# Ledger of designs, part 8: peptides against a protein of PDB entry 3OIQ

Target 1, 212 residues: chain A of PDB entry 3OIQ
Amino acid sequence: KNRIFVSSSKDFEGYPSKAIVPVQFVALLTSIHLTETKCLLGFSNFERRGDQSQEDQYLIKLKFKDRGSERLARITISLLCQYFDIELPDLDSDSGASPTVILRDIHLERLCFSSCKALYVSKHGNYTLFLEDIKPLDLVSVISTISTKSTNSSKHSSSELISECDLNNSLVDIFNNLIEMNRDEKNRFKFVKLIHYDIELKKFVQDQQKVL

## One batch from the design tools (peptide; aimed at target 1 K123 N126)

Design b1_p10_7_s2 (made by RFdiffusion4, then SolubleMPNN; from b1_p10_7, 4 letters changed)
Fold by OpenDDE base, seed 2:
Structure b1_p10_7_s2 (fold): chain B 212 residues (1-212), chain A 10 residues (1-10)
Amino acid sequence: as target 1 above (212 residues)
Amino acid sequence: MPKYDESLEL
């Protein structure tokens, strides 16, 4: 089955009421919800959706049905948080209760670009998304990719061609949406409030702001 | 239109 690239979570409004569809997208990590019974990751591209929250446009479930899937979910969260320098509450509570992690609005402090593979699963006209794979993207690499507009198809011979064009367009769209949010005085998002806001990101944002 | 449902299982 071919994996579908998703540029907007509105695309799911046109999807079948009973299906399993492999999808992929790129978005910012916005939330983490890990409890004793579930694991969810929220992602957004910050596309304008009227008066709706721009957060958690893609709510992705990790399998959490048995000790093996729970362990995999916890390891996945730990590795993502390590990669993005997200501080997790101390997991070392000697209380045999699995630690609860609830993080929201992650994008207000860190730009956590992620390439996700998921299963769209629909039943009775409702849907959910299950995580299949996640690749964190380095911000410097994202900035370089957008800046170079590299028409050089580096044929990375993975049999699942993520269209380099679709990825690049989605990364540009995310940055454009963040620039619009940064310009809006009512929006909490500000580039200067990011913990990792440096001279490189500052310059890139200033250069992108001239094109919009 | 399909709505998100967190309760759905695979």
Scores: peptide ipSAE 0.696, ipTM 0.968, DockQ to the pose 0.842
OpenDDE base, seeds 1, 3, 4, 5: peptide ipSAE 0.694, 0.695, 0.694, 0.695; ipTM 0.968, 0.968, 0.968, 0.968

Design b1_p10_8 (made by RFdiffusion4)
Pose (drawn by RFdiffusion4):
Structure b1_p10_8 (pose): chain A 183 residues (1-47, 54-90, 99-149, 165-212), chain P 10 residues (1-10)
Amino acid sequence: KNRIFVSSSKDFEGYPSKAIVPVQFVALLTSIHLTETKCLLGFSNFEQEDQYLIKLKFKDRGSERLARITISLLCQYFDIELPDPTVILRDIHLERLCFSSCKALYVSKHGNYTLFLEDIKPLDLVSVISTISTKCDLNNSLVDIFNNLIEMNRDEKNRFKFVKLIHYDIELKKFVQDQQKVL
Amino acid sequence: SHEFDDSIEL
């Protein structure tokens, strides 16, 4: 195939006014909006706000069920508590870091566009830390994301704090410290 | 210009 890797949402400015373009990006899961009619997943690389809004489209009940199972499994994989109806989660990153590799389909018309979900591969934080410490587009994005997360933690006014993560590991405390030295 | 539109179909 010819899937195009995007490093930023701003890349979508050069894309066709009407085309179907397979894309791929890396980001943190930041929000979920699940209704009976549609589901939107928000991701961000914090270059610091929501940036990628990925849509799971479904019309009938059969596809709705699949969408619900998909959200259930994604939340379970990240240890996100889910009440299972309109379901809303925000600023998930303030509580949990959820790196994800996502493949999507860019569909545009009249200059407007929607990113539809093709695949989502959650990335273990332990592997993310290891991948950064031992050591392309994926790694560049993982590094940039973690750097922005570092600067957000330094900023006193920003609500993001590592120590406030429900999963604040000793190893996470260690990687963050030894990561600031590089700065 | 380009904008996100939630109404677009496959």

Design b1_p10_8_s1 (made by RFdiffusion4, then SolubleMPNN; from b1_p10_8, 5 letters changed; failed a check: a repeat of another design)
Amino acid sequence: SKSYDESLEL

Design b1_p10_8_s2 (made by RFdiffusion4, then SolubleMPNN; from b1_p10_8, 4 letters changed)
Fold by OpenDDE base, seed 5:
Structure b1_p10_8_s2 (fold): chain B 212 residues (1-212), chain A 10 residues (1-10)
Amino acid sequence: as target 1 above (212 residues)
Amino acid sequence: SHSYDESLEL
């Protein structure tokens, strides 16, 4: 089955009431919820949804059913946090108690761009998302990808690649949404409050703001 | 409308 690229979590409103659909999206990591019994990752593209919170538009479950899946979840969280310079408590505490990690509003401090593959799983008109794969994206690489408007349609005729266009469009949309949030005085998001706010990001935002 | 349900399992 072909993987569907998802540009909006509203797309799930039109999905089958009983299905398993492989999906992929790009979004910012907004939350991490790791407990003794579950592991969830929240993502958002910050699409405007009226007065609703723009966080956790994509809530992704990691399998957490046995010691093996729990270990994989903890490793996944550790590796993501290492990649994004997110400080975590030691997940390998010798005390036998799995540390609880609850992080929210990650996007207020760090832009953690992630390409996610997930299974949309629906039953009785409700759905959940299960993580299949996650690729953290480097912010410099994201900025370069948007800026270069890759005219290189590399005709890689493999029917499994998300169109480079879909990825790029979603990345642009995310930045545009962040720019709108940054302009809103009521919004907590400000680029200048990002820990990694540098000259490159500043320049990119300033250049993108001229187009909006 | 499809709502998110954390209780759903694979």
Scores: peptide ipSAE 0.675, ipTM 0.960, DockQ to the pose 0.843
OpenDDE base, seeds 1, 2, 3, 4: peptide ipSAE 0.674, 0.675, 0.674, 0.675; ipTM 0.960, 0.960, 0.960, 0.960

Design b1_p10_8_s3 (made by RFdiffusion4, then SolubleMPNN; from b1_p10_8, 6 letters changed; failed a check: a repeat of another design)
Amino acid sequence: MKSYDESLEL

## One batch from the design tools (peptide; aimed at target 1 L59 K123 F130)

Design b1_p11_1 (made by RFdiffusion4)
Pose (drawn by RFdiffusion4):
Structure b1_p11_1 (pose): chain A 183 residues (1-47, 54-90, 99-149, 165-212), chain P 11 residues (1-11)
Amino acid sequence: KNRIFVSSSKDFEGYPSKAIVPVQFVALLTSIHLTETKCLLGFSNFEQEDQYLIKLKFKDRGSERLARITISLLCQYFDIELPDPTVILRDIHLERLCFSSCKALYVSKHGNYTLFLEDIKPLDLVSVISTISTKCDLNNSLVDIFNNLIEMNRDEKNRFKFVKLIHYDIELKKFVQDQQKVL
Amino acid sequence: DIFEEFIDVDF
């Protein structure tokens, strides 16, 4: 195929006014909006706000069930508590870091566009830390995301703090420290 | 809200 890797949501400015373009990006899961009619997943690389809004489209009940199972499994994989109806989660990153490699389909018309979900591969935080420490587009993105997350932690006014993560590991405390030295 | 302002485009 010819899937185009996007490093930023701003890349979508050069894309056609009407086209179907397979894309791929890496980001943190930041929000979920699940209704009976539609589902939107928000992701961000904190270059610090929501940036990618990925849609799971479904019309009938059969496809709704699949969308619900998909959200259930994604949340379970990240240890996100889910009440299973309109379901809303925000600023997930303030509580949990959820790196994801996502493949999507850019669909545009009249200059407007929507990113539809083709695949989502959650990335283990332990692997993310290891991948950065031992050591391309994926790695560049993981590094840039973690750097921005570091600067956000330094900023006193920003609500993001590693120590406030429900999963604040000793190894996470270690990687963050040894990561600031590089700065 | 950004989710309220979401612009949807169909196939």

Design b1_p11_1_s1 (made by RFdiffusion4, then SolubleMPNN; from b1_p11_1, 6 letters changed)
Fold by OpenDDE base, seed 4:
Structure b1_p11_1_s1 (fold): chain B 212 residues (1-212), chain A 11 residues (1-11)
Amino acid sequence: as target 1 above (212 residues)
Amino acid sequence: SKYDNFIDVDL
């Protein structure tokens, strides 16, 4: 089956009540929830949903049913946090107690862009997204991609079923949503509060604000 | 909780 690119987590409201659908999306990491019994990653594109929280629009479950899957989940969390410079408690506790990690609002300190592959699995109208693959995206590479592809509609027919346009549009939409949040005095998100806020990000945001 | 409404599917 072809993998479907998902631009909004609202797309799942139209999905079959009993299906298995491979999906892909790009979003910001917003939360990590690791307990003794479950591992979840929250992602968002910050699409406006009225009074609903803009965090965790994509709630992704990692397989966590045996020692092998638990180890893989912990390694995945460790590698993501190392890549994004997120401080974690030591997950390799010799004490045999699995550490609990609950991080929220990650986007308030760090823009953790991630390309996710997942399985949409539905039963009786409820669904779960299971992580298949995750690629962290470098912010400089994201900025460069938006800046260069906004000018170059080069139809490179890459044989990958996922349009490079869909990825770029989603990255632009995320930044536009963050700009709206930054302008809202009630929103806690501010670009100047990001730990990695630099001259390059400042310039990109200022230039993108002129297009909105 | 938003964390409780998951399908238990053996993948």
Scores: peptide ipSAE 0.205, ipTM 0.869, DockQ to the pose 0.542
OpenDDE base, seeds 1, 2, 3, 5: peptide ipSAE 0.198, 0.195, 0.185, 0.200; ipTM 0.866, 0.867, 0.867, 0.867

Design b1_p11_1_s2 (made by RFdiffusion4, then SolubleMPNN; from b1_p11_1, 7 letters changed)
Fold by OpenDDE base, seed 2:
Structure b1_p11_1_s2 (fold): chain B 212 residues (1-212), chain A 11 residues (1-11)
Amino acid sequence: as target 1 above (212 residues)
Amino acid sequence: SLFDNFIEVEL
């Protein structure tokens, strides 16, 4: 079955009430919720949803049913946090108690761009997104990809029908939404408060702000 | 929180 690229988490409102659909999206990591019994990741593209929170628009569940899936979830969290320089408490505490990790508003300090593959699983009109794969995206690479209208189709095999255009459009939309949030005095998000706010990101944001 | 009201669909 072809994987569907999802540009908005609202697309799921139109999805079948009983289905399993492989999906892919690009979003910012906004939250991590790891407990003894579950692991959830929050992602957002910061699409305007009226009075709804713009955080956690994509709630992604990691399988947490057995020791193997729990271990995979913990490793996934550790690797993501290492990649994004997110400080975690030691998940390997010798105390046998799995540490609880609750991080929120990650996007206020770090832009954690992630390409996610997930299974949309619905029953009775409710759905859960199960993580299948996650690729962290380097911010410099994201900026370069948006800045260079890459006409260079790297011929990835015809089975990954996700157009380079869909990825690029979603990345642009995220930045545009962040620019709008940065302009809003009521919004807590500010580019200058990002820990990794550098000259390159500053220049890119300034150039995008002129086009918006 | 959105996490507290999360209705899990089992896989």
Scores: peptide ipSAE 0.301, ipTM 0.878, DockQ to the pose 0.845
OpenDDE base, seeds 1, 3, 4, 5: peptide ipSAE 0.299, 0.299, 0.301, 0.300; ipTM 0.878, 0.878, 0.879, 0.879

Design b1_p11_1_s3 (made by RFdiffusion4, then SolubleMPNN; from b1_p11_1, 6 letters changed)
Fold by OpenDDE base, seed 1:
Structure b1_p11_1_s3 (fold): chain B 212 residues (1-212), chain A 11 residues (1-11)
Amino acid sequence: as target 1 above (212 residues)
Amino acid sequence: SIFDNFVEVDL
């Protein structure tokens, strides 16, 4: 079955009440929830949903059923946090207690762009997204990709490429949503509060703000 | 929390 690119987590409201569908999306990492029994990642594109929280629009489950899957989940979290420079509590405490990690609002300090592959699994109208693959995206590469693709529509049709257009459009939409949040005085998100806020990101945001 | 109301669908 072909993998479906998902631009909005609302797309899942139209999905079958009993299905298994391979999906892909791009979003910002917003939360990490690792306990003794569960591993969940929250992602968002910050699509406006009225008064609902804009965080965790994509709740992604890592398999956590046995010691092997638990170890894989922990390694996945460690590698993601290392890539994004997210401080985790020491996972190697010699006390045989499985470390609990609960991080929220990650997007307030760091823009953690991620390309996710997941399985949509539904039963009785409820669904779970199971992580299949995750690729962290470098912010400089994201900015460069958005800035360069505004000029070259080269027609290359092939039915297996998740169109580089869908990825680019979703990245633009995320930035536009963040710009709107930054303009709202009531919104906690501010670009100037990001730990990695530099001259390049500042210029990019200023240039995007002139088009919106 | 969205985490508290998470209805897991098993594979």
Scores: peptide ipSAE 0.272, ipTM 0.887, DockQ to the pose 0.870
OpenDDE base, seeds 2, 3, 4, 5: peptide ipSAE 0.269, 0.270, 0.271, 0.269; ipTM 0.886, 0.885, 0.887, 0.887

Design b1_p11_1_s4 (made by RFdiffusion4, then SolubleMPNN; from b1_p11_1, 7 letters changed)
Fold by OpenDDE base, seed 3:
Structure b1_p11_1_s4 (fold): chain B 212 residues (1-212), chain A 11 residues (1-11)
Amino acid sequence: as target 1 above (212 residues)
Amino acid sequence: SLFDNFVEVDL
């Protein structure tokens, strides 16, 4: 089955009320919710949705049905947090209670760009996105990808028909949305408050702000 | 929280 690239979580409003659709999107990690019974990741592209929260536009469930899936979920969270320098409580605490992790507003401190593969699973008009794969994206690589308009459409005949254009467009849209949020005095998001705010990101933002 | 009202569809 071909994987569908999703540019907006609004696209799911048009999806079948009973389906299993493999999807992919790129977004910022905004939240982590790990409890004894569930693991959810929140992602956002910060698309404007009127008065709705721009956070957690993509709620992604990790399978959490047995000890094997629970362990895989914990390992996934640990590896993501390690990659993004997110401090977690020790998930392996010998106290037979699974540690609860609730992180919100991750994007206020760190731009955690992630390419997610998920299964859209719907029944009776409700849906859940199940994580299949996640690739953390390096911010320098994201900036370089946007800055170097890929004039090299290398026809990689890779059977994953996710166009390099769809990825690039989504990354540009995310940055444009972040720039708008940064300009809004009422918005909590500010680039200068990011822990990893460096000269490269500063220059990139300043150059993108001239085009908007 | 959006997390508390999340209606899960099982696989």
Scores: peptide ipSAE 0.250, ipTM 0.861, DockQ to the pose 0.854
OpenDDE base, seeds 1, 2, 4, 5: peptide ipSAE 0.247, 0.247, 0.247, 0.248; ipTM 0.862, 0.860, 0.861, 0.863

Design b1_p11_2 (made by RFdiffusion4)
Pose (drawn by RFdiffusion4):
Structure b1_p11_2 (pose): chain A 183 residues (1-47, 54-90, 99-149, 165-212), chain P 11 residues (1-11)
Amino acid sequence: KNRIFVSSSKDFEGYPSKAIVPVQFVALLTSIHLTETKCLLGFSNFEQEDQYLIKLKFKDRGSERLARITISLLCQYFDIELPDPTVILRDIHLERLCFSSCKALYVSKHGNYTLFLEDIKPLDLVSVISTISTKCDLNNSLVDIFNNLIEMNRDEKNRFKFVKLIHYDIELKKFVQDQQKVL
Amino acid sequence: SKFEEFVEVDL
């Protein structure tokens, strides 16, 4: 195929006014909006706000069920508590870091566009840390995301703090420290 | 909200 890797949402400015373009990006899961009619997943690389809004489209009940199972499994994989109806989660990153590799379909018309979900591969934080420490587009994105997360932690006014993560690991405390030295 | 302002395009 010819899936185009996007490093930022701003890349979508050069894309056609009407086209179907397979894309791929890496980001943190930040929000979920699940209704009976539609589901939107928000992601961000914190270059510091929501940036990618990925849509799971479904019309009938059969496809709705699949969407619900998909959200359930994604949340379970990240240890996200889910009440299972309109379901809303925000600023997930303040509590949990959830790196994800996502493949999507850019669909545009009249200059407007929507990113539809084709695949989502959650990335283990342990693997993310290891992948950065031992050591392309994926790695560049993982590094940039973690750097921005580091600067956000330094900023006193920003609500993001590693110590406030429900999963603040000793190894996470270690990687963050040894990561600031590079800065 | 960004979700309220979300613009949709059909497949």

Design b1_p11_2_s1 (made by RFdiffusion4, then SolubleMPNN; from b1_p11_2, 3 letters changed)
Fold by OpenDDE base, seed 3:
Structure b1_p11_2_s1 (fold): chain B 212 residues (1-212), chain A 11 residues (1-11)
Amino acid sequence: as target 1 above (212 residues)
Amino acid sequence: SLFDNFVEVDL
């Protein structure tokens, strides 16, 4: 089955009320919710949705049905947090209670760009996105990808028909949305408050702000 | 929280 690239979580409003659709999107990690019974990741592209929260536009469930899936979920969270320098409580605490992790507003401190593969699973008009794969994206690589308009459409005949254009467009849209949020005095998001705010990101933002 | 009202569809 071909994987569908999703540019907006609004696209799911048009999806079948009973389906299993493999999807992919790129977004910022905004939240982590790990409890004894569930693991959810929140992602956002910060698309404007009127008065709705721009956070957690993509709620992604990790399978959490047995000890094997629970362990895989914990390992996934640990590896993501390690990659993004997110401090977690020790998930392996010998106290037979699974540690609860609730992180919100991750994007206020760190731009955690992630390419997610998920299964859209719907029944009776409700849906859940199940994580299949996640690739953390390096911010320098994201900036370089946007800055170097890929004039090299290398026809990689890779059977994953996710166009390099769809990825690039989504990354540009995310940055444009972040720039708008940064300009809004009422918005909590500010680039200068990011822990990893460096000269490269500063220059990139300043150059993108001239085009908007 | 959006997390508390999340209606899960099982696989």
Scores: peptide ipSAE 0.250, ipTM 0.861, DockQ to the pose 0.843
OpenDDE base, seeds 1, 2, 4, 5: peptide ipSAE 0.247, 0.247, 0.247, 0.248; ipTM 0.862, 0.860, 0.861, 0.863

Design b1_p11_2_s2 (made by RFdiffusion4, then SolubleMPNN; from b1_p11_2, 3 letters changed)
Fold by OpenDDE base, seed 2:
Structure b1_p11_2_s2 (fold): chain B 212 residues (1-212), chain A 11 residues (1-11)
Amino acid sequence: as target 1 above (212 residues)
Amino acid sequence: SKFDNFIEVDL
């Protein structure tokens, strides 16, 4: 089955009430929720949803039902946090108690761009997104990809029908939404408060702000 | 909580 690129988490409202649909999206990591019994990742593209919280628009469940899946979830969290320089408590505590990790509002300190592959699984009109794969995206690479209208379609095989255009459009939309949030005095998000706010990101944001 | 409405699906 072809994987569907999802540009908005609202697209799921139109999805079948009983289905399994492979999906892919690009979003910022906004939350991590690891307990003894579950692992969840929150992602957002910060699409305006009226008075709804813009965080956790894509709530992704990691499989957490056996020791193998629990281990994979913990490793996934550890690797993501290592990649994004997110400080975690040691998940391998010798105490046999799995540490609880609850991080929120990650986007206020770090732009953690992630390409996610997930399974949309619905029953009775409710759905759950299950993580299948995650690729962290380097911010410099994201900035370069947006700044260079890459006309170079690297011919990735015809089976991954997700256009480079869909990825780029979603990345642009995320930045545009962040720029709007940065302009809003009521919004807690500010680019200058990012721990990794550098001259390159500053310049990119300033250049994008002139186009909006 | 936003986290309570997950369908347990055996995948």
Scores: peptide ipSAE 0.063, ipTM 0.802, DockQ to the pose 0.554
OpenDDE base, seeds 1, 3, 4, 5: peptide ipSAE 0.059, 0.063, 0.060, 0.062; ipTM 0.798, 0.801, 0.800, 0.801

Design b1_p11_2_s3 (made by RFdiffusion4, then SolubleMPNN; from b1_p11_2 with E4D E5N)
Fold by OpenDDE base, seed 4:
Structure b1_p11_2_s3 (fold): chain B 212 residues (1-212), chain A 11 residues (1-11)
Amino acid sequence: as target 1 above (212 residues)
Amino acid sequence: SKFDNFVEVDL
């Protein structure tokens, strides 16, 4: 089956009550939840959902059922945190006790753009998203991709039917939502509070604010 | 909790 690009986590409300569907989305990392028994990643596009929390719109499970899958989950978390410069406690404690990691509101300090491949798995009307693959995205590359909106689909390999347009539209929508959050006095999100807030991000935000 | 409504699936 072809992988479906998902622009909104609301799309899952229309999905079959018993299915396995490969999906892909782009979102900001908002939370990490690693315990002795589970590993979860929270992501968000910050779509307005009335009074609902804008964090964790995509809750992604990592497989965590045996020592091999647990090790892979810990390595995945470590690599993501290293890439985004997120401080973690040492996950490789010689003490045999895996540390509990609970990070929330990551987007308040760092814009951690991620392209996720997942399996939507539903049973009895409930669903779980299982991580298949994750690619962290560099913020400079994201800004460049939005700014250069190349209508020229460079014909690099017709095997992944993900519209370059869908990716670019999702990235634009995320930034637009962040701009709206930044303008809201009640919202904790502010671009100037990001640890990596620089002149390039400032200029990009100022230029995007003129289009909204 | 946001974390309680997951389907257990052996993948």
Scores: peptide ipSAE 0.129, ipTM 0.827, DockQ to the pose 0.530
OpenDDE base, seeds 1, 2, 3, 5: peptide ipSAE 0.129, 0.128, 0.127, 0.122; ipTM 0.826, 0.824, 0.823, 0.823

Design b1_p11_3 (made by RFdiffusion4)
Pose (drawn by RFdiffusion4):
Structure b1_p11_3 (pose): chain A 183 residues (1-47, 54-90, 99-149, 165-212), chain P 11 residues (1-11)
Amino acid sequence: KNRIFVSSSKDFEGYPSKAIVPVQFVALLTSIHLTETKCLLGFSNFEQEDQYLIKLKFKDRGSERLARITISLLCQYFDIELPDPTVILRDIHLERLCFSSCKALYVSKHGNYTLFLEDIKPLDLVSVISTISTKCDLNNSLVDIFNNLIEMNRDEKNRFKFVKLIHYDIELKKFVQDQQKVL
Amino acid sequence: DVFEEFVEVDL
């Protein structure tokens, strides 16, 4: 195939006014909006706000069920609590870091566009830390995301704080410290 | 809201 890797949502400015382009990006899961009619997943690389809004489209009940199971499994994988109806989660990153490798389909018309979900591969935080410490586009993105998350933590006004993560590991405390030295 | 303002394009 010819899936195009995007490093930023701004890349979508050079894309066709009407085309179907397979894309891929890496980001943190930041929000979920699940209704009976549609589902939107928000991701961000904090270059610091929501940036990627990925849509799971479904019309009938059969496909709705699949969408619900998909959200259920994704949340369970990240230890996110889910009440299973309109379901809304915001600023997930303030509580949990959820790196994800996502493949999507860019569909545009009249200059407007939507990113439809093709695949989502959650990335273990332990592997993310290890991948950065021992040591391309994926890695560049993981590094840039973590750096921005570091600067956000330094900024006193920003609500993002590592110590406030429900999963604040000793190893996470360690990687963040030894990561600032590089700065 | 960002999700309310979300512009959609069908497949």

Design b1_p11_3_s1 (made by RFdiffusion4, then SolubleMPNN; from b1_p11_3, 6 letters changed)
Fold by OpenDDE base, seed 3:
Structure b1_p11_3_s1 (fold): chain B 212 residues (1-212), chain A 11 residues (1-11)
Amino acid sequence: as target 1 above (212 residues)
Amino acid sequence: SLYDNFIEVDL
């Protein structure tokens, strides 16, 4: 089956009540939920949904059923947090108690852009998204890609069925949504409160604000 | 809640 690019988590409302569909999306990491019994990642594009929370629009489950899958989930969380400079407690502590990690509102401090491959699995009208793969995206690379409108990546992605245009459009939509949130006085999100807010991000946001 | 939509599936 071909992998489907998902631009909105509303797309799942039209999905079959009994299916297995490979999907891909790009979103910001908003939450991490690691306990003794489950591992979940929250992501959002911050699409406006009336008065609903804009957090965790994509809730992704990691396999967490045995010692091997638990170890893989912990390694995945550790590598993701290391890439985004997110402080975690030591997950390998010799104390025999698996540490609980509950992080929320990650997007208020860090823009953690991630390209996710997931398996949509539905039964009885309910669905779960299972993580298949995650690629963290560098913010400088995201800004450069949007700014240059990369018309010429003609040479090396012969294996990804998803257009570079779909990724770029979703990255632009996320930034536009963040600009709208930043303009709203009631919204907690502000670019100037990001730990990594620099001159490059400031200039990029100012240039995008002139087009909107 | 998005949590209410979770199903137990063996992958």
Scores: peptide ipSAE 0.045, ipTM 0.760, DockQ to the pose 0.422
OpenDDE base, seeds 1, 2, 4, 5: peptide ipSAE 0.016, 0.018, 0.018, 0.043; ipTM 0.613, 0.615, 0.604, 0.756; seed 1 fails the geometry check

